# Designs tried in a protein design run: peptides against a protein of PDB entry 4Z5W. Part 83

Target 1, 305 residues: chain A of PDB entry 4Z5W
Amino acid sequence: IPDVFLELNKLWYFSAQSNLFNGEMPRSLSNSRSISLLSLRNNTLSGQIYLNCSAMTNLTSLDLASNSFSGSIPSNLPNCLRLKTINFAKIKFIAQIPESFKNFQSLTSLSFSNSSIQNISSALEILQHCQNLKTLVLTLNFQKEELPSVPSLQFKNLKVLIIASCQLRGTVPQWLSNSPSLQLLDLSWNQLSGTIPPWLGSLNSLFYLDLSNNTFIGEIPHSLTSLQSLVSKENAVEEPSPDFPFFKKKNTNAGGLQYNQPSSFPPMIDLSYNSLNGSIWPEFGDLRQLHVLNLKNNNLSGNIP

## One batch from the design tools (peptide; aimed at target 1 N87 A164 D186 F244)

Design b2_p30_5 (made by RFdiffusion4)
Pose (drawn by RFdiffusion4):
Structure b2_p30_5 (pose): chain A 291 residues (1-233, 242-249, 256-305), chain P 30 residues (1-30)
Amino acid sequence: IPDVFLELNKLWYFSAQSNLFNGEMPRSLSNSRSISLLSLRNNTLSGQIYLNCSAMTNLTSLDLASNSFSGSIPSNLPNCLRLKTINFAKIKFIAQIPESFKNFQSLTSLSFSNSSIQNISSALEILQHCQNLKTLVLTLNFQKEELPSVPSLQFKNLKVLIIASCQLRGTVPQWLSNSPSLQLLDLSWNQLSGTIPPWLGSLNSLFYLDLSNNTFIGEIPHSLTSLQSLVSKPDFPFFKKGLQYNQPSSFPPMIDLSYNSLNGSIWPEFGDLRQLHVLNLKNNNLSGNIP
Amino acid sequence: FIVTYSDDSPALKAAKAAFALSPPPAVSHS
């Protein structure tokens, strides 16, 4: 990508995604005062990611995903004070999230999916301090680590939480109850154990729950039949494993408890869930009748 | 499970495979 971005001082939108571009991002792009939307994803771009946050005061959305970059996660990113969305997926950082991210108050959407992020314990202790974070994708990182149960964790405005295919040990942590506005929860494809917490049925905005492919035991909590959003009625897309979904509401309402060790019966009160599109209880130890 | 990237095209896979034969080191900046 040519280094001509000093000359293009009115450029607020640049999208070069899904091309064959390689090499570093030109420094002038890293200094662009006017750039707002930048999408370079799905190229062969490489090197240490450098962004001058004193210079890029208009940067609002950054998508460098699926590229050949290496080095660390830039620690100066919280200083890009208008930056609201970062898609850093499929960049092999082999690193932890910097502590400075606790100060990233403009951040509303973050994806480190399949990015070789280590230490989910530190990563979550840091990111809980980003008060405007509404969506977090940590899928395919933290391999075989433990999902922290530390009760001090609070993600208050969190709408979307996805940490799948990390083979995480531990249980569904109670501190998730501190995210009362949670819409979409995906903990699938992990090593999670214990029982399914009844408080999940207390999440009034939750419409999509993927607990599939874990080691969960015990009963299906009765509270799931009283889930409010299941009973009654921005750009950074998601892919399901790939089928594209543009926003969290693109996912039809779902309960996927499949591929666990759950026991007991199916509650008749599930009939109360009139907005439920998908119910997947396959590959469990469930017994009794079908209501 | 949900991710936030699409699958690479064949051409892009080939380009990334060719780049992986000799990638330059990541250099930090001032």

Design b2_p30_5_s1 (made by RFdiffusion4, then SolubleMPNN; from b2_p30_5, 15 letters changed)
Fold by OpenDDE base, seed 3:
Structure b2_p30_5_s1 (fold): chain B 305 residues (1-305), chain A 30 residues (1-30)
Amino acid sequence: as target 1 above (305 residues)
Amino acid sequence: PIYTFPDLSEEQKKARAELAKNPPPAVPHS
């Protein structure tokens, strides 16, 4: 990408995603006073990520996902006082979340999906201080770590939590009960164990639950049949979505389907590929907004209601 | 599992494989 952004003093939005751009991010772009939204997703950009936050006073959204950047996570990003959305997915950092992110009060949406992030305990302890954090995506990190169940962890404004395909050990953490606004939870493709906790049914905004491909035991909590967002339509608050799309593979050989916002996911309960026992509750019939109920490959018995 | 990166084209896979074989010289930050 040429270093010509100094002349573009009115540039508000720059998208050059899904090209073959190589080399470093232009210095003039890293110093742009006008730019609000920057997307360079899915290129071959390299070098260190550097942003002059004192110059980039209008920066609100940053998508650098799926590039060949190296080095550390930029610890100065909290100094970008308007920066809300960050997508650093598929950048091989091999790092922990910077301690400076405790001060990241502008942050609303963060993804490090498949970025070789380490130490989930430190990451969650840091990110709980981000009072405006609504979307957190940590899929394909923390390989074989333990999902912390520290009751002091608090994500009060969290709407979307995705920590899939990490081979995480542990249980469904009690601290998620402190997130009453949670709409989407994906903890699929881990090594999570224990029972599915009944308090999940108290998350009245939860319309998408994926606990598939774990080692959960016991009965399906009857409280899941009372998820208010799945009983009635009225509670779909259109909250501001992150400025980056989500992807989900349906089949191993298919490309990922793109979802531009969390509300584009069909209302779903997926508990498949566990060791759950007992019956399917007839009261799942009360979940009139539910599009997908996936209970396959468990130890369930009795009649299908 | 949900994630936030697109699938790569074959051209992008090739370009990344070439970059991995021939990493650009680290310009010393002077």
Scores: peptide ipSAE 0.484, ipTM 0.851, DockQ to the pose 0.711
OpenDDE base, seeds 1, 2, 4, 5: peptide ipSAE 0.484, 0.473, 0.468, 0.469; ipTM 0.852, 0.842, 0.843, 0.842

Design b2_p30_5_s2 (made by RFdiffusion4, then SolubleMPNN; from b2_p30_5, 15 letters changed)
Fold by OpenDDE base, seed 4:
Structure b2_p30_5_s2 (fold): chain B 305 residues (1-305), chain A 30 residues (1-30)
Amino acid sequence: as target 1 above (305 residues)
Amino acid sequence: PIYTYPDLSEEQKKAREELAKNPPPAVPHS
């Protein structure tokens, strides 16, 4: 990418995603006063990520995902006072979340999916201070760590939480009950154990629940049959709209399907590949908005309602 | 699992496929 962004003093949006750009991010781009949205996703950019937050006063969205960047997570990003959305997926950091992110009050959407992030306890302790955080994606990090259950953790405005494929140990954490606006929860492909907690059914905005491929035991909580967002359409759910798409593979051999918004996911309860027992509740029939109920590969018994 | 990039590495695909085939045994809580 040429170093010509000083001359582009009116450039508000720069998207150069899914190209073959290599080398470092231009210094003039890292100092741009005009750019609000920056996407360089899916390139071969290298070097350290550096942004002059004192210059980049209009920066609201940053997507650098799937590049060959090296070094540390930029600890100065909280100084970008308008920065709301960050996608750092598939960048090999091998790092913890910087402590400076406690001050990241502008942050609304964060993804570190597959970024070799370490120490989930520290990450959640830091990120809980981000009062505007609505979307958090941490898939493919924290390998074999324990998901903290500390009741003091509080994500008041959290709408989307995805911590899948981490081989995480522990239970479904009680601190998630402090997130009453939660719409999408993906904790799939971990080593989570214990019972599925009944308070999950009190999350009135929860339309997508993936607990598949864990070690959950006991009965399916009857409270899941009363998830208000799956019973009625009447609740205008404020959707988080991060400036980055989501991906989900439907088949292992297929490419990832793109979902532009969290609402583009079908309403789903996936509890498959656990050790759940008991009956399928007939009251799952009350979930008129449910598109996918996946209970396969469990120890369920009785009649299919 | 949901992620925010188009393509997974073949190594990560294999690791997911292996975990799907060999779910860890439920450790009985003693």
Scores: peptide ipSAE 0.498, ipTM 0.815, DockQ to the pose 0.253
OpenDDE base, seeds 1, 2, 3, 5: peptide ipSAE 0.486, 0.475, 0.478, 0.480; ipTM 0.851, 0.843, 0.848, 0.848

Design b2_p30_5_s3 (made by RFdiffusion4, then SolubleMPNN; from b2_p30_5, 17 letters changed)
Fold by OpenDDE base, seed 4:
Structure b2_p30_5_s3 (fold): chain B 305 residues (1-305), chain A 30 residues (1-30)
Amino acid sequence: as target 1 above (305 residues)
Amino acid sequence: PIYTFPDLSEEQLKAREELAKNPPPAVPHS
């Protein structure tokens, strides 16, 4: 990418995603006063990520995902006072989330999916201070760590939480009950154990629940049959619209399907590939908005309602 | 699982397939 962005003093949006750009980010781009949205995802950019937040006063969205960047997570990003959305997916950091992110009050959407992030306890302890955080994606990190259950953790404004494919140990953490606006929860492909907690059914905005491929035991909580977002359409909750897409693979042999927003996911309860027992509740029939109920590969018994 | 990048590595796909085939045994909480 040429170092010409000083001349582009009115450039508000720069998208050069899904190209073959290599080398480092141009210094003039990292110092752009005008740029609000920057997307360079799916390139071969390298070097350290550096942004002059004192210069980049208009920066609101940053997508650098799927590049060959190296080094640390930029600890100065909280100084970008308007920065709301960050996608750092598939950047091999091998790092912890910086302590400075406690001050990241502008942050609304964060993805580190497959970025070799370490120490989930520290990550959650830091990120709980981000009062505006609505979307958090941490898939493919924290390998074999324990998901903290500390009741003091509080994500009051969290709407989307995705921590899948981490081989995480532990239980469904009670601190998630402090997130009453939660709409989408994906904890699939971990080593989570215990019972599915009944308080999940009190999350009135929860329309997408993926607990598949874990080691959950016991009965399906009856409270899941009363999820208000799945009973009635009237609870149309404003969903977060991060400036980055989501992907979900339907089949191991297919490419990932792109979902531009969380609302593009079908309403779903996936509890497949666990050790759940008991009956399927007939009251799942009350979930008139539910598109996908996946209970396969469990120890369920009785009649199919 | 949901993620925010288009493609997974073959190694990561294999690891997921392996985990699906060999779910860790439920450790009975005694």
Scores: peptide ipSAE 0.480, ipTM 0.806, DockQ to the pose 0.253
OpenDDE base, seeds 1, 2, 3, 5: peptide ipSAE 0.465, 0.447, 0.466, 0.454; ipTM 0.841, 0.826, 0.841, 0.833

Design b2_p30_5_s4 (made by RFdiffusion4, then SolubleMPNN; from b2_p30_5, 16 letters changed)
Fold by OpenDDE base, seed 2:
Structure b2_p30_5_s4 (fold): chain B 305 residues (1-305), chain A 30 residues (1-30)
Amino acid sequence: as target 1 above (305 residues)
Amino acid sequence: PIYTFPDLSEEQKKALAELAKNPPPAVPHA
């Protein structure tokens, strides 16, 4: 990318995604006072990520996903006082989340999906201080670590939590009960154990639950048949979504389907590929908004309602 | 599992494979 952004003093939106750009991010771009939205996703950019947050006073959205950047996560990002959305997916950092992110009050949406992030305990302890954090995506990190169950962890404003494909050990953490606005939970493809906790059915905004491909035991909590968001159409005011799309693979050999909004996911309960026992509750028939119920590959018995 | 990165196009995969075979000469840091 040419180093010409000093002359582009009115540039508000720059999107150069899905090209073949290589080399480093130009210094004039890292110092742009005008840019609000920057997307360089799906290129071959390299080097250290550096942003001059004192110059980049209008930066609200940053998408650098699927590039060849290296080194540490920039610890100065919390100094970008308007920065709300960060997509650092598929960047090989091999790092922990910087402690400076405790002060990241502008942050609303963060993705490190497949970014070689380490130490989930430190990551969650830091990110709980981000009072405006609504979307957190940590898929394909923390390999074989333990999901912390520390009751003091608190994500009050969290709406979307995705920590899939980490091979995480532990149980469904009690601290998630402190997130009453949670709409989407994906903890699939881990090594989570124990029973599915009944308090999950008290998350009245939860329309998408994926606990598939774990080691859960016991009965399906009857409280899942009373998830309010799946019983009735609440007029969910579409809140501002992340400035980055979500992807879900339907088939291991296919490309991921793109979802521009969390609301674009079909209402779903997926408990497949566990060791759950007991019956299928007839009261799942009350979930009139449910599009997908997946209970396959368990130890369930009795009649199908 | 849900994630937030696109898969690379076949053209991007080819370009990366070509760059890996013919790494640009390390420009000496002057």
Scores: peptide ipSAE 0.490, ipTM 0.803, DockQ to the pose 0.496
OpenDDE base, seeds 1, 3, 4, 5: peptide ipSAE 0.466, 0.461, 0.466, 0.450; ipTM 0.804, 0.817, 0.802, 0.820

Design b2_p30_6 (made by RFdiffusion4)
Pose (drawn by RFdiffusion4):
Structure b2_p30_6 (pose): chain A 291 residues (1-233, 242-249, 256-305), chain P 30 residues (1-30)
Amino acid sequence: IPDVFLELNKLWYFSAQSNLFNGEMPRSLSNSRSISLLSLRNNTLSGQIYLNCSAMTNLTSLDLASNSFSGSIPSNLPNCLRLKTINFAKIKFIAQIPESFKNFQSLTSLSFSNSSIQNISSALEILQHCQNLKTLVLTLNFQKEELPSVPSLQFKNLKVLIIASCQLRGTVPQWLSNSPSLQLLDLSWNQLSGTIPPWLGSLNSLFYLDLSNNTFIGEIPHSLTSLQSLVSKPDFPFFKKGLQYNQPSSFPPMIDLSYNSLNGSIWPEFGDLRQLHVLNLKNNNLSGNIP
Amino acid sequence: PINYDEFENYLKENYPWISIEDSGYITTEP
């Protein structure tokens, strides 16, 4: 990508995604005062990611995903004070999230999916301090680590939480109850154990729950039949494993408890869930009748 | 034990708006 971005001082939108571009991002792009939306994803771009946050005061959305970059996660990123969305997926950082991210108050959407992020314990202790974070994707990182149960964790405005295919040990942590506005929860494809917490049924905005492919035991909590959003009625897309979904509401309401060790019966009160599109209880130890 | 083929047929007959789908995980890149 040519180094001509000093000359293009009115450029607020640049999208070069899904091409064959390689090499580093030109430094002038890293200094662009005018750039607001930048999408370079799905190229062969490489090197340490450098962004001058004193210079890029209009930067609002950054998508460098699926590229050949290496080095660390830039620690100066919280200083890009208008930056609201970062898609850093499929960049092999082999690193932890910098502590400075606790100060990233403009951040509303973050994806480190499949990015070789280590230490979920430190990563979540940091990111809980980003008060405007509404969506977090940590899928395919933290391999075989433990999902922290530390009760001090609070993600208050969190709407979308996805940490799948990390083979995480531990249980569904109670501190997730500190995210009362949670819409979409995906903990699938992990090593999670214990029982399914009844408090999940207390989440009034939750419409999509993927607990599939874990080691969960015990009963289906009765509170799931009283889930409010299941009973009654921005750009950074998601892929399901790939089928594209543009926003969280693009996912039909779902309960997926499949591929666990769950026991007991199916509650008749599930009939109260009139807005439920998908109910997947396959590959469990469930017994009794079908209500 | 719950028969899942029978449960799927039950849902088609009594709750046609509910379905059973394959499980999966969400990511931001294909």

Design b2_p30_6_s1 (made by RFdiffusion4, then SolubleMPNN; from b2_p30_6, 13 letters changed)
Fold by OpenDDE base, seed 3:
Order: sequence, then structure tokens, then C-alpha cells
Structure b2_p30_6_s1 (fold): chain B 305 residues (1-305), chain A 30 residues (1-30)
Amino acid sequence: as target 1 above (305 residues)
Amino acid sequence: MIDMEEFEKHLKENRPHVSVEDSFYITTVE
């Protein structure tokens, strides 16, 4: 990208997605006082990510996903006092989340999907201090680590949690019960074990639950048939969605379906590809807002309801 | 063991707005 952005003192939005930009990020962008939205997704940009947060006082959204950046995660990003949304998906950091992110009070939406992030325990321990964090995507990281079950973890304002395809071990963590505003939970394609906890059915805003492709045992909690968001159409206040899109991806080279907002996901319960036993509850019929119900490839028995 | 093909058929007949899809995971990049 040419280093010509210093003259663009009124540049509010810059999107150059899916281009052939290579080399380092232009210093004129890294020092832009006017830019609010910066998206350079799906390029071949390289080197260390550096942003002058003292200059970039208007930066609210940063999408650098699918680039060839290397090195550490920029520890100074919490100094970008208006920065709400970060997409660092498909950047191979091979790093831990910086301790400085404990101070990232402006952060509302974070994705590190497929970014070679390590140490999920440290990551969650740091990110719990981000009081405004609503969307957290950590898919394709933490390979074969244990999902921490520490009850002291608190994500009070969390609405979207996606930690899929990490080969994570452990159980559904009790600390998620401290997230009463949770709307979307994807823990699919892991090695999670134990029983599905009944308290999941107390998450009244939960309209999308994916626990598929794990090693869960026991019965389906009857409390899932009483998920309030799936029984009745509540007017979910459309809070500002992340500035980055979501993609449903099959574990195949097929193109993903794009979803611009979490609210655009069809209401779903996916418990498929586990070792669940017992009956299919007939009270799943009370979930009038449910669009997708996947229970296949389990040890379920009894009558078809 | 429940015949899941029969279950999916029954679900489609009784709940035409409910689908059975393949399992996907969510990401923020293609």
C-alpha cells in the first residue's frame, strides 16, 4: 500500500479488503488521526503490527484478518481508547494474549480465530477484565489445551462466545453461568467431556447452542426444552454487532456461509456427534423459535417424540 | 437406539420450519 495517507486528514473509513497489498502496513495509516474504521482483511501484509494509539484517537474498528503479519500481538492496543472491534483472525502470532489487555476497557468485540494463540487459561484470565467485552471468538487456537473451569472467571456482559475446533479438553465450564446475557455459544469440534450442565437452560437469551463433535455423556438436560429465547420471540435489543462478519464453516474445504450479525444465525441446538444417552424430550416441541435441531450420532434411545 | 433418519423425517413432517443441518463451526474469516 502506498504511504500516501498522511494527506488524507479527513479519512474516516478505509477498506481495502481482498486486494494484493503486500509489505508492511503504511506508517501513514498507523499514525492516522482521522481514521475510525480500518479494514485490510485478506491481503498479504507482513511484518510486525504497529499502531500509534496516541495518534489514532478516532480508531474504533480494526480488521487485519487473513494477512501475513508476524511477531507478538501489539501490547499497546489498550491505549487506543476508542478501539471497540478487533479482527485478527488468520494471523499466525504464535503468542499469548498480552497482559496489557486487562486494561482494554473500550474492547467490545475480539476475534483471534485461527491465529495460533496459546495458553487459553491466561487468555481467559486476562480477557475477563475487559468489562465491555460482548463478542469473543477464539476458534482454531489452543490446540489440545484444557478449557479452564475456574469458577472465579467472570464475563458478565458476554453475548457471543465461540471457542470451536480447538481440540480442547475438560468440561463445560461453570463460569459461563456468570454470563446471563449469553446469546450464542459455540464449543463445537473439541474434546470436551462430562455431562451437559442443566444450568445452560437458565441462560434466557441463549438462542444458539453448539456442543456438537465432542465427547459429552449422559442425558440431554431437560432444562434445554425451557430456553426462554427459543420458547418465545423476545425482542432482543439489537445491540451494535461486531464490525466483522461471521462464517459458518464445515470441516471441509467448502465455502462458508457469511453472517453479518450474530442475530442472523438461525436459532439452533446442536448436540450431534457426542455420546449422549436417554430419550429425546417431547418438550423440544415447545421451542417454537427453534430452526435447527441436531441430535444425530448419539446413543439416544426410547420413542421418537 | 433411535433411528435418526426416521427422527429427521418425523421432525420435517411435524416441524417444517425446523431443519437438520450438517454441523458447522463459527469463525470470522473464510
Scores: peptide ipSAE 0.468, ipTM 0.907, DockQ to the pose 0.907
OpenDDE base, seeds 1, 2, 4, 5: peptide ipSAE 0.465, 0.440, 0.467, 0.433; ipTM 0.901, 0.892, 0.908, 0.850

Design b2_p30_6_s2 (made by RFdiffusion4, then SolubleMPNN; from b2_p30_6, 15 letters changed)
Fold by OpenDDE base, seed 5:
Structure b2_p30_6_s2 (fold): chain B 305 residues (1-305), chain A 30 residues (1-30)
Amino acid sequence: as target 1 above (305 residues)
Amino acid sequence: MIDMEKFEEHLKKYRPHVSIEDSFYITTVE
């Protein structure tokens, strides 16, 4: 990318996604005062990620996903006082989340999907201080770590939590009950154990639940048949979506389906590929907004209602 | 184990808008 952004003093939005750009990010771009939305996703950019937050006073969205960047996660990003959304998916950091992110009050949406992030306990302890954090995507990190169950963890404004395909051990953490606005929960493809907690059915905004491909035991909580968002249409809170899209991918690395916002996901309960027992509740019939119910490959018994 | 094929047939009759699909993971890049 040429170093010409000093001349582009009115540039508000720069998208150069899915190109063949290589080399380092231009210094003039890292110092742009005008840019609000920056996306360089799906390129071959290299070097260390550096942004001059004192210069980039208008930066609100940053998408650098799927690049060849190296080094540490930029610890100065919290100094970008308007920065709300960060997509750092598929950047090989091999790092922990910086402690400075405790001060990241502007942060609303964060993705580190498949970025070799380490220490989930530290990550969650840090990110709980981000009071405006609504979307957190941590898929394909923290391999074989334990999902912390510390009840003091609080993500009060969390709407989207995705921690899929991490081989995480532990249980569904009680601290998620402190997230009453949770709309989408994906903990699929882990090694989570124990029972599915009944308090999940109290999350009145939860319309998408994926707990598939774990080691959950016991009965399906009857409270899941009372998920208010799946009973009635009226509670679809249209909230500002992150500036980055989501991709629903098969584990076989086949092509993903793009979803521009979390509300574009079909209302779903997926509990497949566990060790759940007991009956299928007939009251799943009350979930009039449910599009996908997946209970396959469990130890369920009794009559099909 | 419940016969999921029979369950799917039952769901199609009782709730024609409910499907049984395979699980996916969600990411923010292709």
Scores: peptide ipSAE 0.506, ipTM 0.815, DockQ to the pose 0.881
OpenDDE base, seeds 1, 2, 3, 4: peptide ipSAE 0.423, 0.422, 0.440, 0.442; ipTM 0.829, 0.817, 0.835, 0.852; seeds 2, 3, 4 fail the geometry check

Design b2_p30_6_s3 (made by RFdiffusion4, then SolubleMPNN; from b2_p30_6, 16 letters changed)
Fold by OpenDDE base, seed 1:
Structure b2_p30_6_s3 (fold): chain B 305 residues (1-305), chain A 30 residues (1-30)
Amino acid sequence: as target 1 above (305 residues)
Amino acid sequence: PIDMEEFEAWLKKHRPHVRVEDSFFITTVE
């Protein structure tokens, strides 16, 4: 990318997604006072990510996903006082989340999907301090770590939590019960065990639940048949979606189906590929808003309702 | 054991708005 943006004192939005740009990010972009939205997703940009947050006072959204950046996660990003959305997916950091992110009060949406992030306990401990955090995507990180169940963890404003394909051990964490605004939970493709907790059915905004491809045991909680968001349409609070798209994938190498916002996902319960037993509750028929129900590849018994 | 193919057939007949799909995970990049 040519380093010519410093003269563009009215540059509000710059998108150069899915190009063949290589080398370092232009210093004129890293020092832009006017830019609000910066997207350089799906390029071959390299070097250390550097943003002059003292200059970039209007920066609200940053998408650098699918680039060849190296080095540390920029610890100074919390100094970008208007920065709300960050997509750092498919940047191979091999790092922990910086401790400075506890001060990231402007942050509303964060993705580190497939970014070689380490130490899930530290990551969640830091990110719980982000009081405005609504969307958190940590898919394809933390390989074979344990999902912390520490009850002191609190994500009060969390709406979207995706921690899939991490081979995580542990149980469904009790601290998620402190997230009453949770709309979408994806913990699929892990090694999570224990029972599915009944309190998941108390999450009145939860319209998308994926616990598939784990090692869960016991019965399906009957409380899942009373998920209010799946019974009635009335509570779909459309809040501002992240400025980055989501993708449903079967594996890391497959193409993804794109969804521009979380509300575009079909309402779903996926409990497939576990060791669940007992009956299929006939009251799943009361979930009038449910579009997808996957219960296959379990140890379920009894009658078809 | 429940025959899941029979369940899927029942679901299609009695809950036509509900489908069974493959399992996917969500990410923010293709």
Scores: peptide ipSAE 0.562, ipTM 0.941, DockQ to the pose 0.926
OpenDDE base, seeds 2, 3, 4, 5: peptide ipSAE 0.549, 0.552, 0.463, 0.534; ipTM 0.939, 0.940, 0.886, 0.935

Design b2_p30_6_s4 (made by RFdiffusion4, then SolubleMPNN; from b2_p30_6, 19 letters changed)
Fold by OpenDDE base, seed 1:
Structure b2_p30_6_s4 (fold): chain B 305 residues (1-305), chain A 30 residues (1-30)
Amino acid sequence: as target 1 above (305 residues)
Amino acid sequence: MLDMEKFEEHLKKTRPHVSVEESFFITTVE
């Protein structure tokens, strides 16, 4: 990318997605006072990520996903006082989330999907201090770590939580019961165990639940048949619209189906590929807004409802 | 053990707006 952005004093939006840009990010771009939306996703950019947050006073969205950046996660990003959305997916950091992110009050949407992030306990302990955090994507990190179940963890404003394909151990964390605005939960493709907790059915805004490909045991909680968002249309809760798309994938190497917003996901309950037992509740029929129900590859018994 | 193929057939008959899909996971990159 040419280093010509110093003259672009009115540049509000810069998108150079899916190009062949290589080398370092231009210094004039890292110092732009006018830029609000910066997307450089799906390039071959390299070096250390550096943003001059004291200069970049209008920066609201940053998408650097699918680049060859190296080094540490930029600890100064919380100083970008208007920065709401960050996509750092598919950047191999091999790092923990910086402690400075405790102060990241502007942050609303964060993705580190497939970014070699380590220490999920520290990550969640830090990110719980982000009071405006609504969307958190941590898929393909924390390999074989334990998902912390510390009841003191609190994500009051969380609407979208995705921590899939991490091979995480542990149980469905009770601290998620402190997130009453949760709309989308994906914990699929882990090694989570224990029972599915009944309090999941009390998450009245939860329209998308993926617990598939785990080691859950016991019965399906009857409370899942009473998920209000799946019973009626009336609770069209304002969804977070992060400035980055989502992708549904079968595996790490497969192409993804793109979804521009969380609301574009079909309402779903996926409990497939577990060790669940008991019957299928007839009251799943009350979930009139449900589009996808996956219960296959379990130990279920009884009658077809 | 419950015959899940029969369940899926029953689901298609009784709830035509409900599908059974493969399991996916969500990311923010292709």
Scores: peptide ipSAE 0.477, ipTM 0.908, DockQ to the pose 0.918
OpenDDE base, seeds 2, 3, 4, 5: peptide ipSAE 0.462, 0.476, 0.433, 0.460; ipTM 0.902, 0.911, 0.862, 0.768; seeds 4, 5 fail the geometry check

